# Ledger of designs, part 139: peptides against a protein of PDB entry 7Z53

Target 1, 150 residues: chain A of PDB entry 7Z53
Amino acid sequence: PRIKNQADCIPFFRSCPACPGSNITIRNQINALTSFVDASMVYGSEEPLARNLRNMSNQLGLLAVNQRFQDNGRALLPFDNLHDDPCLLTNRSARIPCFLAGDTRSSEMPELTSMHTLLLREHNRLATELKSLNPRWDGERLYQEARKIV

## One batch from the design tools (peptide; made by RFdiffusion4, then SolubleMPNN)

Design b2_p29_3_s3 (from b2_p29_3, 17 letters changed)
Fold by OpenDDE base, seed 5:
Structure b2_p29_3_s3 (fold): chain B 150 residues (1-150), chain A 29 residues (1-29)
Amino acid sequence: as target 1 above (150 residues)
Amino acid sequence: LAMSPAEALRLVLRRLLNLLLDLLRLAGL
């Protein structure tokens, strides 16, 4: 690699090719985004961050969702509360702050934002279903069990 | 070599997610 200091690099991964048949001219790519996605990107790798990503206002084991916006009734990633929010500084007219996620790169790459949003929705769906199946579980149990499934 | 039920479910969900992402790409999103 041209850059020797890997600590200053954002890792990018190339998808593997997939050819389903001899008569198919379309070379498909195996989606590499999720294959290299650590659950820490959604849940946070550090305990303080993990707690900030949770909805602690109830005992439903949910991840925090955006309090200002929804996508046709579906959850969006919560906003972070950064002192010097680069997203606000970059797009001053839109006034959209950076998203809070387990990976700080979530607001830098639209693909990551989309993936984190989907996994957020899936976690909350799972937690809701687990609550229905296990009404006596507290928020911690629901959160941990949903996290294990994701 | 058998996967646990949780691992199996995780694999299915991951595959479905990959499919969804591929469909989004095809839709130009």
Scores: peptide ipSAE 0.016, ipTM 0.343, DockQ to the pose 0.021
Fold by OpenDDE base, seed 3:
Structure b2_p29_3_s3 (fold): chain B 150 residues (1-150), chain A 29 residues (1-29)
Amino acid sequence: as target 1 above (150 residues)
Amino acid sequence: LAMSPAEALRLVLRRLLNLLLDLLRLAGL
């Protein structure tokens, strides 16, 4: 093996291939996003992180959104508060901190950032709709029910 | 018919989410 020290190796799992049954030579992958969404990347897999990702200022069951910036009126991910924030260090001129999401890599790849942003918006939309349909639900129930849908 | 109203709503919303995700993929994101 080219790399002898494997003590610091991170396991990487590749998506399963999809067999379209056609003569397509291009290896296709199972659409994991439409089959099921790993909600841990949005909601966090740990309770402390999950709480930090929530908007706790009201009983609307919302996820926290960026308080400084919006995308043409649409929500963005909240900023994290990292010591030695790599996003700030990488591009000092931009002065934009890393985003906070369930996946710590949310700011490493624009595609991940976009996906997390989308799912954040969708959760908040769902929670808002659920509040309209169920006005007696508290924030915890709205959050959990929206989370089940996402 | 075995689905509760809440489950039915979840199913609809899940489908809408999946549709949105598919559209994003088609857009090259």
Scores: peptide ipSAE 0.019, ipTM 0.423, DockQ to the pose 0.017; fails the geometry check
Fold by OpenDDE base, seed 2:
Structure b2_p29_3_s3 (fold): chain B 150 residues (1-150), chain A 29 residues (1-29)
Amino acid sequence: as target 1 above (150 residues)
Amino acid sequence: LAMSPAEALRLVLRRLLNLLLDLLRLAGL
């Protein structure tokens, strides 16, 4: 890496390169994902975060939702619990903390917040449907199967 | 062999998603 100060780096990962034909000027990437949507942004890429994003109060395989607010009965992202919450500091009157998601950028850009919210809802919808289809599945199975579909 | 309900649902949803994506691509989006 050309940048020596690694402490300030955002950990972007690069996919494996693919060479299309004889043109060496254009570097393509190999898509190793089995799904079109990389839902790691929703579920979290690390196990501790992934657990915190789940609703562990039941065996329904759901992701955690906001406990204070809903959007016309629809789920919103849960709030994070940050020591120095930048969202609280940016608008002191609103007193709304940052959202918790698999991607830390979820509260930085409204577009990401919306996308994460939609995928959260979709997961929970899928988990609910899977529970209906498979009543004896436990929360872990429901969660994993819904995650695979997203 | 019959697929499990979960597998069937996954297959259907993936197919629908792919169709949607194809339509979006055709629309230039």
Scores: peptide ipSAE 0.021, ipTM 0.403, DockQ to the pose 0.014
Fold by OpenDDE base, seed 1:
Structure b2_p29_3_s3 (fold): chain B 150 residues (1-150), chain A 29 residues (1-29)
Amino acid sequence: as target 1 above (150 residues)
Amino acid sequence: LAMSPAEALRLVLRRLLNLLLDLLRLAGL
């Protein structure tokens, strides 16, 4: 989705977010997002997190997707399971928990959520195509090959 | 450069992915 909020800071992995101040231009947002592309945001940098982000129910090498909601038939990020979920605390009526991604801040910034969602979809698309081209590959091989492409 | 079929495929798919991302950025994401 298009970034329309010009008041948000853009977070960077393992660093302070970039806050260009008031009146953020679309160009600045694009530039910041371009510099932000890090696969660790999608796959996780730690093995336990990386495993939780994968779909382990099959041998297709897919990342886990939301089991409750879809976006017009397209995948959404899976929900996290936080003890004190800040997303639930901010809107008690909606009862929507935070999303799970390689970056714990994925739900803090809608822009990041969107990017992670797109890359999730792309990974799963790539894994699916790789399975078609290489039917003998197992889930680990498909996952690793798709990750290398992303 | 001698590339395996898998490496060649990875290269092509990466280029396509980058193109897609660029198009999304131009559209404002």
Scores: peptide ipSAE 0.020, ipTM 0.453, DockQ to the pose 0.015

Design b2_p29_3_s4 (from b2_p29_3, 17 letters changed)
Fold by OpenDDE base, seed 4:
Structure b2_p29_3_s4 (fold): chain B 150 residues (1-150), chain A 29 residues (1-29)
Amino acid sequence: as target 1 above (150 residues)
Amino acid sequence: LAMSPAEALAAVLRRLLALLLDLLELAAQ
């Protein structure tokens, strides 16, 4: 790598190449936006982040939800706690922090925010249903089983 | 990954079925 200090790098992920035929000279890429949702965006790829995304106040296996706002009674993503929150800086009048999600970009693109919100709700719905079906399951089991279904 | 309520319900039902089968297997021993 030309740049040795990774802190100076903007992380970009290159899409996988699509090679439908031997005669393709132009590298085609798989459109990640049209693929199935990677649940890592919701659950986090790192254990500390994954724990921060969970509701640890009960044994319901839920993901954390916003404690300040709801969407007509429906859950919203929890807020992150960033030192220099770019969302607060972008619109000073709104005073809305960035959302916390498995993907840090969740607040940068409304489409991602919406998707994360939907999957958050779906996870919590599934966890709730699993709890009703399996009342003896603890929060960890409910969380993991719901995660597997999503 | 459950993308629709129907898919989610199907997944839950499949899981329930799997659990029931496990229970039956356990009971048969």
Scores: peptide ipSAE 0.025, ipTM 0.429, DockQ to the pose 0.015; fails the geometry check
Fold by OpenDDE base, seed 5:
Structure b2_p29_3_s4 (fold): chain B 150 residues (1-150), chain A 29 residues (1-29)
Amino acid sequence: as target 1 above (150 residues)
Amino acid sequence: LAMSPAEALAAVLRRLLALLLDLLELAAQ
């Protein structure tokens, strides 16, 4: 395992900690990941949240990405706009807000952040490919079709 | 913890990368 500091361990899914340990089996983690690929956790289960997770600046059917930071040109999760943002309150000097995702736990659990980031990138990749194959599709169609594939 | 914005970002990115790699290894099994 590449996780060196177990002090960052947080309960992840169904009492499984978000860190390596003797109590975490490969199967449990795979099952947790499979359960996490539930579109509701990536795309939001509520319509207002789902809309906030989308890039509405174009008709490409993309999920919103971070506007301040990138990972070597690759997308990161967008920041939330919370009143009394707990992430900002935790470290005022860092000035890093909480991430916006379908699951509010994304900022609390780095493992969730990683998975959401991966799936966001995959969605946007799929939407881009679908646009190439179907140039007449609007943003809603691209978004929904990419969501179905993910 | 008191960290500069650059240090904080670097730490987040390093953690993200490590976790992604762990997830890939897990998925490959």
Scores: peptide ipSAE 0.010, ipTM 0.253, DockQ to the pose 0.037
Fold by OpenDDE base, seed 3:
Parts: C-alpha cells; sequence; structure tokens
Structure b2_p29_3_s4 (fold): chain B 150 residues (1-150), chain A 29 residues (1-29)
C-alpha cells in the first residue's frame, strides 16, 4: 500500500557499490562503516557530526561527554542543542533534551542510549590508555587509533 | 502529536532519567 504520511518515513540510504575486477554476481558495497564493527552510532557517519561528537578542548582524542551530569563519576552522552528538541517535546514534564550521538535514532530508541554510553566510555578509556602508552600522539592520532580498536 | 510506540517508550525512559538527574542535583547541593 502507498504510504500516505511521508512525514513518518525514515530515509534509507544505500552505499555505493564496489567495482570488483571479476564478473561477480553479488554486488558488494563500499565499506562506508566507521570500523569493522559498525560504530557509526558512536562516531557519526558525517564529518560535521563526527566533529561535534569529539572533545575538541584538548589533544586527548576523546569523545565529548555530558558537561552537566555524570553517572557516579562515569561519563554520559552529551546533550544535543536542538531548536525544536523532539525529546523535550515528547515529554514536557521530564525536561530532558536529546542526547547527541552518531545515530539520529537515539532519540527514538533510548534502549540504544545505554550502548552508546558504554561505547563512549570504552573509546575514552582506550584513548586514555593509548595516551599513556604513546605520549607523543596528538588528539587526532589518539582518536583514530581508539576508533579503530572499538 | 500522535505518539508512536517508540516515542512513548522514549518518554517513559526520559522521565526516569529526569528523576535520576533530579536526584543527582539534590545530592550535589
Amino acid sequence: as target 1 above (150 residues)
Amino acid sequence: LAMSPAEALAAVLRRLLALLLDLLELAAQ
């Protein structure tokens, strides 16, 4: 049936096909994932978003964390800064804005928020350890190396 | 706003989070 309400449609994007040299019947896709493990939910798939998800205040290669709240000393996802925050609109009494994550579905699927939080913490842990092991690495190197491990 | 099931669940979870955050604020005072 034709979907009449297009406003409720979630856009689906297909990656570009890879061009293998052989007459392969299976159309392979270019690896557009951030890593072997799809961590795009954490790092973002687009550069502007990816930059916003990083802590740019230092050269530690960290992801940004919530500046208002912590979970018993542990990091939480940063809040997004949306003009029309759907999270605030969904529950006006709660007054909790959306979390900023690499996956825009985080607002609709808060079950994933915990996973995003854990992977955020893991990245920052890895970046911290990598800094300890490689003190000469800059923030970009630390970020990329930690991203590869996650 | 017609709330989808996902939005409804999100609202519940955000409410719980809000309560926890309120408790944290109280503890920080």
Scores: peptide ipSAE 0.007, ipTM 0.252, DockQ to the pose 0.028
Fold by OpenDDE base, seed 2:
Structure b2_p29_3_s4 (fold): chain B 150 residues (1-150), chain A 29 residues (1-29)
Amino acid sequence: as target 1 above (150 residues)
Amino acid sequence: LAMSPAEALAAVLRRLLALLLDLLELAAQ
């Protein structure tokens, strides 16, 4: 059965398998750009979460960014608002809460945190560029078009 | 997860669009 909980997964879509000759026991990937990442882990798999991940303060179609911290002026993931935030409890001196992303594991694995941060930045870059190319698009159109490209 | 031919084509087109946007950004600098 297919994994139904997309929020806890990194959904990759790969190229179709190719079987050399008549050997069906060994499969290779087709050497082509026939794969992409389903960015549902960034955008959220559920509508309420997806809305919370968006910047609703303007019509630029952006994802929400951290309001406390930046990486040399570049965006970081926003913080979640959890009761009994486990990230705060693990290191009380650091006072860094868990990040909010489409994947609940975003704060548990540095690899996921980094990937989600990069994809957030890419979305916001794309939305900004699309706004430049299409000045009349509203925030919903910009968000959806950028989401398709990521 | 294996992609359908239609999905694969869509992925290629999306990446081409992303590359075009990158080129436009470079041209604007």
Scores: peptide ipSAE 0.019, ipTM 0.374, DockQ to the pose 0.023

Design b2_p29_4_s1 (from b2_p29_4, 23 letters changed)
Fold by OpenDDE base, seed 4:
Structure b2_p29_4_s1 (fold): chain B 150 residues (1-150), chain A 29 residues (1-29)
Amino acid sequence: as target 1 above (150 residues)
Amino acid sequence: SALARYDALEAERAARAARAAAEAARAAA
């Protein structure tokens, strides 16, 4: 993966960095994804989880995003819906539940959280671009094509 | 690489769209 200003980044899996703020470019995002053997950490390795990670409200092939919060207008991972949410239990004052991602570790390590967030954004960007190029594609096609690109 | 695949896919889709548009234009003429 080709990452600019790597010195400002937090090391991640396979020496990929997770960078704060505007340090990550679009190219950096998809390059970071290539470091993974597969994208199951983003999309989920199990079908039920994969479905939960998708935005099923439309036919845009998007991954679900947080409905409560954004990061300066940019998407965040959706919250999970756990009965006994360990993230809530660890800090009741924060009232922030665990994030939902393909990897259950997403809420355990900030590096994973940030990386998954970036890859979420990239997927949705790709899906949006594919929609513009292929307006008749349904959500499934858009989702799969975007997934294949990563 | 993912970048190469992305670019290739976009190029392919764009080209296909352009061809379709051109064909439609020719058919309308």
Scores: peptide ipSAE 0.022, ipTM 0.396, DockQ to the pose 0.010
Fold by OpenDDE base, seed 5:
Structure b2_p29_4_s1 (fold): chain B 150 residues (1-150), chain A 29 residues (1-29)
Amino acid sequence: as target 1 above (150 residues)
Amino acid sequence: SALARYDALEAERAARAARAAAEAARAAA
């Protein structure tokens, strides 16, 4: 079932303690979120967008991450390159463009931004582990396999 | 931090999922 109370779920999800048994809760939360958030919102529904959301600089099968900012060493969504970026218009002093995601609303709704960020990290973690387990896999295989798991 | 705790748990999940996927891939090869 889809989670409708995203405002509560995401903060709770991120605040789960690292203690025995909590991993199941985290896993279920992510699964629930992925059911609610169409995978196309993370990976893109069309190939041109999907390619732009991928890190093509290596063969690690990763999604692209922000090249300017990190969250305490953790990945953030990459920036989009919009002709008329509404995020830049909203806060001209910060000069932070909209995030690039499969859903244009990702930057408009903090909940979506958080969700997509988490799923980005999850994908990249999966791809990294898959690379370790299957060293001969190329970036395309790693990307697809990680995508299937998410 | 909450994020650090999340990452730790998520890393475990990712590892388990990756192992399962790798095993499935090997079996399907």
Scores: peptide ipSAE 0.014, ipTM 0.349, DockQ to the pose 0.015; fails the geometry check
Fold by OpenDDE base, seed 1:
Structure b2_p29_4_s1 (fold): chain B 150 residues (1-150), chain A 29 residues (1-29)
Amino acid sequence: as target 1 above (150 residues)
Amino acid sequence: SALARYDALEAERAARAARAAAEAARAAA
């Protein structure tokens, strides 16, 4: 787990505690629950974050994927670019930065990270299929249509 | 270091995105 003070935390997901009494923790839990409705956990709830979660290097309407790691050729979440990355600071041996997702602290909860990863892959799958069906759609159209389906 | 490699990858991603944006802008003109 990526939570530094384990004494103030209780198990939330497998091997990952949640820290009660933290506004950040409670808010992230609420955001995660509400994201099942609007998928904001995948796409971001604000425009700057949404843009950072997209692959803007092409017109395929894809979400950004990790540039260092893959899972047997399958996509993983991209890394965030925090100045003081708490994931690197809390586990120096792992040397894995925090993942970037629609909500913060995605790297602290494996089940949440897995959900983000699955929905990332699903979006990119849908965008790819939509591109084959509609080859003249630009990246914005592909992204928005895939987002509506997810 | 891991942080240096991380920063380098992010810089590469940013550069790629900037090039794509520039190409899109030229195509829209």
Scores: peptide ipSAE 0.022, ipTM 0.425, DockQ to the pose 0.032; fails the geometry check
Fold by OpenDDE base, seed 2:
Structure b2_p29_4_s1 (fold): chain B 150 residues (1-150), chain A 29 residues (1-29)
Amino acid sequence: as target 1 above (150 residues)
Amino acid sequence: SALARYDALEAERAARAARAAAEAARAAA
């Protein structure tokens, strides 16, 4: 889905904007489709990354969301903490960093960012519904059950 | 600065992790 009603423009990094049909772009698309099987692009394939993608401030089993921007009230991906952030280099005046997702390439292609954002929202929707149905489940149970459904 | 913002984001994530660890420890006791 497209980001609408946003006050500030969030830049996307493209390593080769003059090469839309480059091997890098095609490879990224194929890798993203492959990772869809286990949704690792959303949750992360490594535990340190997976923890950083979760909202650990409560027991709701939610994924972390952006604290600076929203899409007309709906969640966006959180920002990453890269030392050499290519998104910051793309537009130095805007000073907006790359998004954080299970796939580190999420900010390089707006299409991937949209997919990851959609699945982030779906996970949080499912976790919220599961909490309503099972109010005694803790955050870990809610997170894992929602992850299985996605 | 951009670096300061990254440091702040890292600090926030670290704080969340610390709170989660403390809560898990209390639940296990």
Scores: peptide ipSAE 0.018, ipTM 0.431, DockQ to the pose 0.068

Design b2_p29_4_s2 (from b2_p29_4, 20 letters changed)
Fold by OpenDDE base, seed 3:
Structure b2_p29_4_s2 (fold): chain B 150 residues (1-150), chain A 29 residues (1-29)
Amino acid sequence: as target 1 above (150 residues)
Amino acid sequence: SATARYDALEAERRRREEEERERERLAEE
């Protein structure tokens, strides 16, 4: 389904309902998804893409998040930077560019955005918790350890 | 499950905090 929030976020496609304000719903979705998730869809299979998906502004081991929009205060995927953005071309009325994710099919299947978004949030949660447990870990260590857990 | 792992980490954090508080209490006695 298409999620639209004029007040707090831009409209985007969701394959599975997950209310941003409901931790239970999000947790259930993540539990179901992570049972068969290939980490490459979240983190990228190529090093250049993987670097672009990371937040390099700090040593927190986080994945990059959208700097323009949030979903009811929660993180969204960053936008990709495509010369001819297929997402914009497919739905000109929505004016939503493609999101950047480890799975390049995000450009072809906007429904994947919801899954990628959930896993992005979970990674960042894990990285944050790992930092709390291990304050001396640098960003690379936090990122890798969180990646192994996801 | 990422959420299960997260919960486990939080539990571990709480455990460590409790142990630290216990050590502090024992040191003050």
Scores: peptide ipSAE 0.032, ipTM 0.437, DockQ to the pose 0.010
Fold by OpenDDE base, seed 2:
Structure b2_p29_4_s2 (fold): chain B 150 residues (1-150), chain A 29 residues (1-29)
Amino acid sequence: as target 1 above (150 residues)
Amino acid sequence: SATARYDALEAERRRREEEERERERLAEE
């Protein structure tokens, strides 16, 4: 853990503290998760899925984000485009389609949805910083380098 | 490791920001 003042933090995943509103705690949790989690659950294990998870509208190497909803200004996972969306059929009143992620279970378990959302945000943050450090890198380079760091 | 590369990235970012601030201070003289 990188948090110096742990008195203001809450114990979380793998004994790493989480401080609300702190980017440092988010980074600590991401590091803890990446030591345990296969990145393929975020980026996809198959190339067609991996392409669908990327933002292909620019050369910033970003993962795609939800175009309809945000979490208090923060990015959410994009929705999948299923013909017969089981998430919509399960809860017709909620009208929330399945999320698109590398793991098909992303919409089945809220815990996985939260984890994938955090990793999505971290990837896009890293890609943004890599673009700042290396302004001539194209989207493919930014995406791959950010993926390696996650 | 991924963590080591992340730390290196953050360190480089901070160095660049410090260099920019120094250039701005010199330009104001």
Scores: peptide ipSAE 0.028, ipTM 0.423, DockQ to the pose 0.011
Fold by OpenDDE base, seed 5:
Structure b2_p29_4_s2 (fold): chain B 150 residues (1-150), chain A 29 residues (1-29)
Amino acid sequence: as target 1 above (150 residues)
Amino acid sequence: SATARYDALEAERRRREEEERERERLAEE
């Protein structure tokens, strides 16, 4: 995805910054994006990482979202908690850490960040919809069912 | 493709549920 407004951009480690309002909310492109994304890059290939990518504070089966920033009210990827965060080192004044995703390259490539962001939003949308349709499903089932669909 | 199919299916299910709820509301009135 192209970044048009770089005024409030978040710098990446090895690529262009991620900016709010980057038109990454186009729902009709989700199917195209999923063809290029390994599900493990979104959900994590290892269970410990997968758990870190989930919102475990409730039973809604959601993926974790950024608690500090939003993109015009839309969810962003959560920040990672790296001891030596390369994203923080690249721009100390901005103090924006690397994003947490299933692929560590997410904070290095804006395309991956955008794709992961879209799929995170889609997952959470699906989980929310599944909850409305199946109110008795717990968070684990909601998460797994949404993951299977994405 | 999977998401699109799911959305279509779930939209249909939602409509059916809404229709059922409306019928229930009308029956209670």
Scores: peptide ipSAE 0.034, ipTM 0.453, DockQ to the pose 0.010; fails the geometry check
Fold by OpenDDE base, seed 1:
Structure b2_p29_4_s2 (fold): chain B 150 residues (1-150), chain A 29 residues (1-29)
Amino acid sequence: as target 1 above (150 residues)
Amino acid sequence: SATARYDALEAERRRREEEERERERLAEE
């Protein structure tokens, strides 16, 4: 299942769902997520993947977001580019390909997809805030500093 | 924690905004 409505609760590991009704809700629950989440699942453990997960169109240090879909104006994970996309085969009616995340298995488990989505949003929020605090920082520094906080 | 660090950043932002407002007030005197 895909995230369709921001009002819906998003499941996470250990049955700790997040209900992203507001930015505050996401922020309040991020501590629970980071307690058991390896950041490599969000940012990628390998450099080629890590670069693909970043928004390289600007110097804002953001992670890439889906360009086709949003969840009530909020970011979703970008799509992967698989030749034989198993996600498309699983649900032909939805025609939604697999998401791209630091963990390639993210699209196979709704919990992982949801968690990665929230952490994506949090990273981008943090990067935005860091840019406001440090306008002279380039995208690389913003990205790394936000990554450290997550 | 991420939230604690975020809150610290927000606090710093607020402090800077307050300082800027104070400087603006002094500049108008």
Scores: peptide ipSAE 0.029, ipTM 0.423, DockQ to the pose 0.010

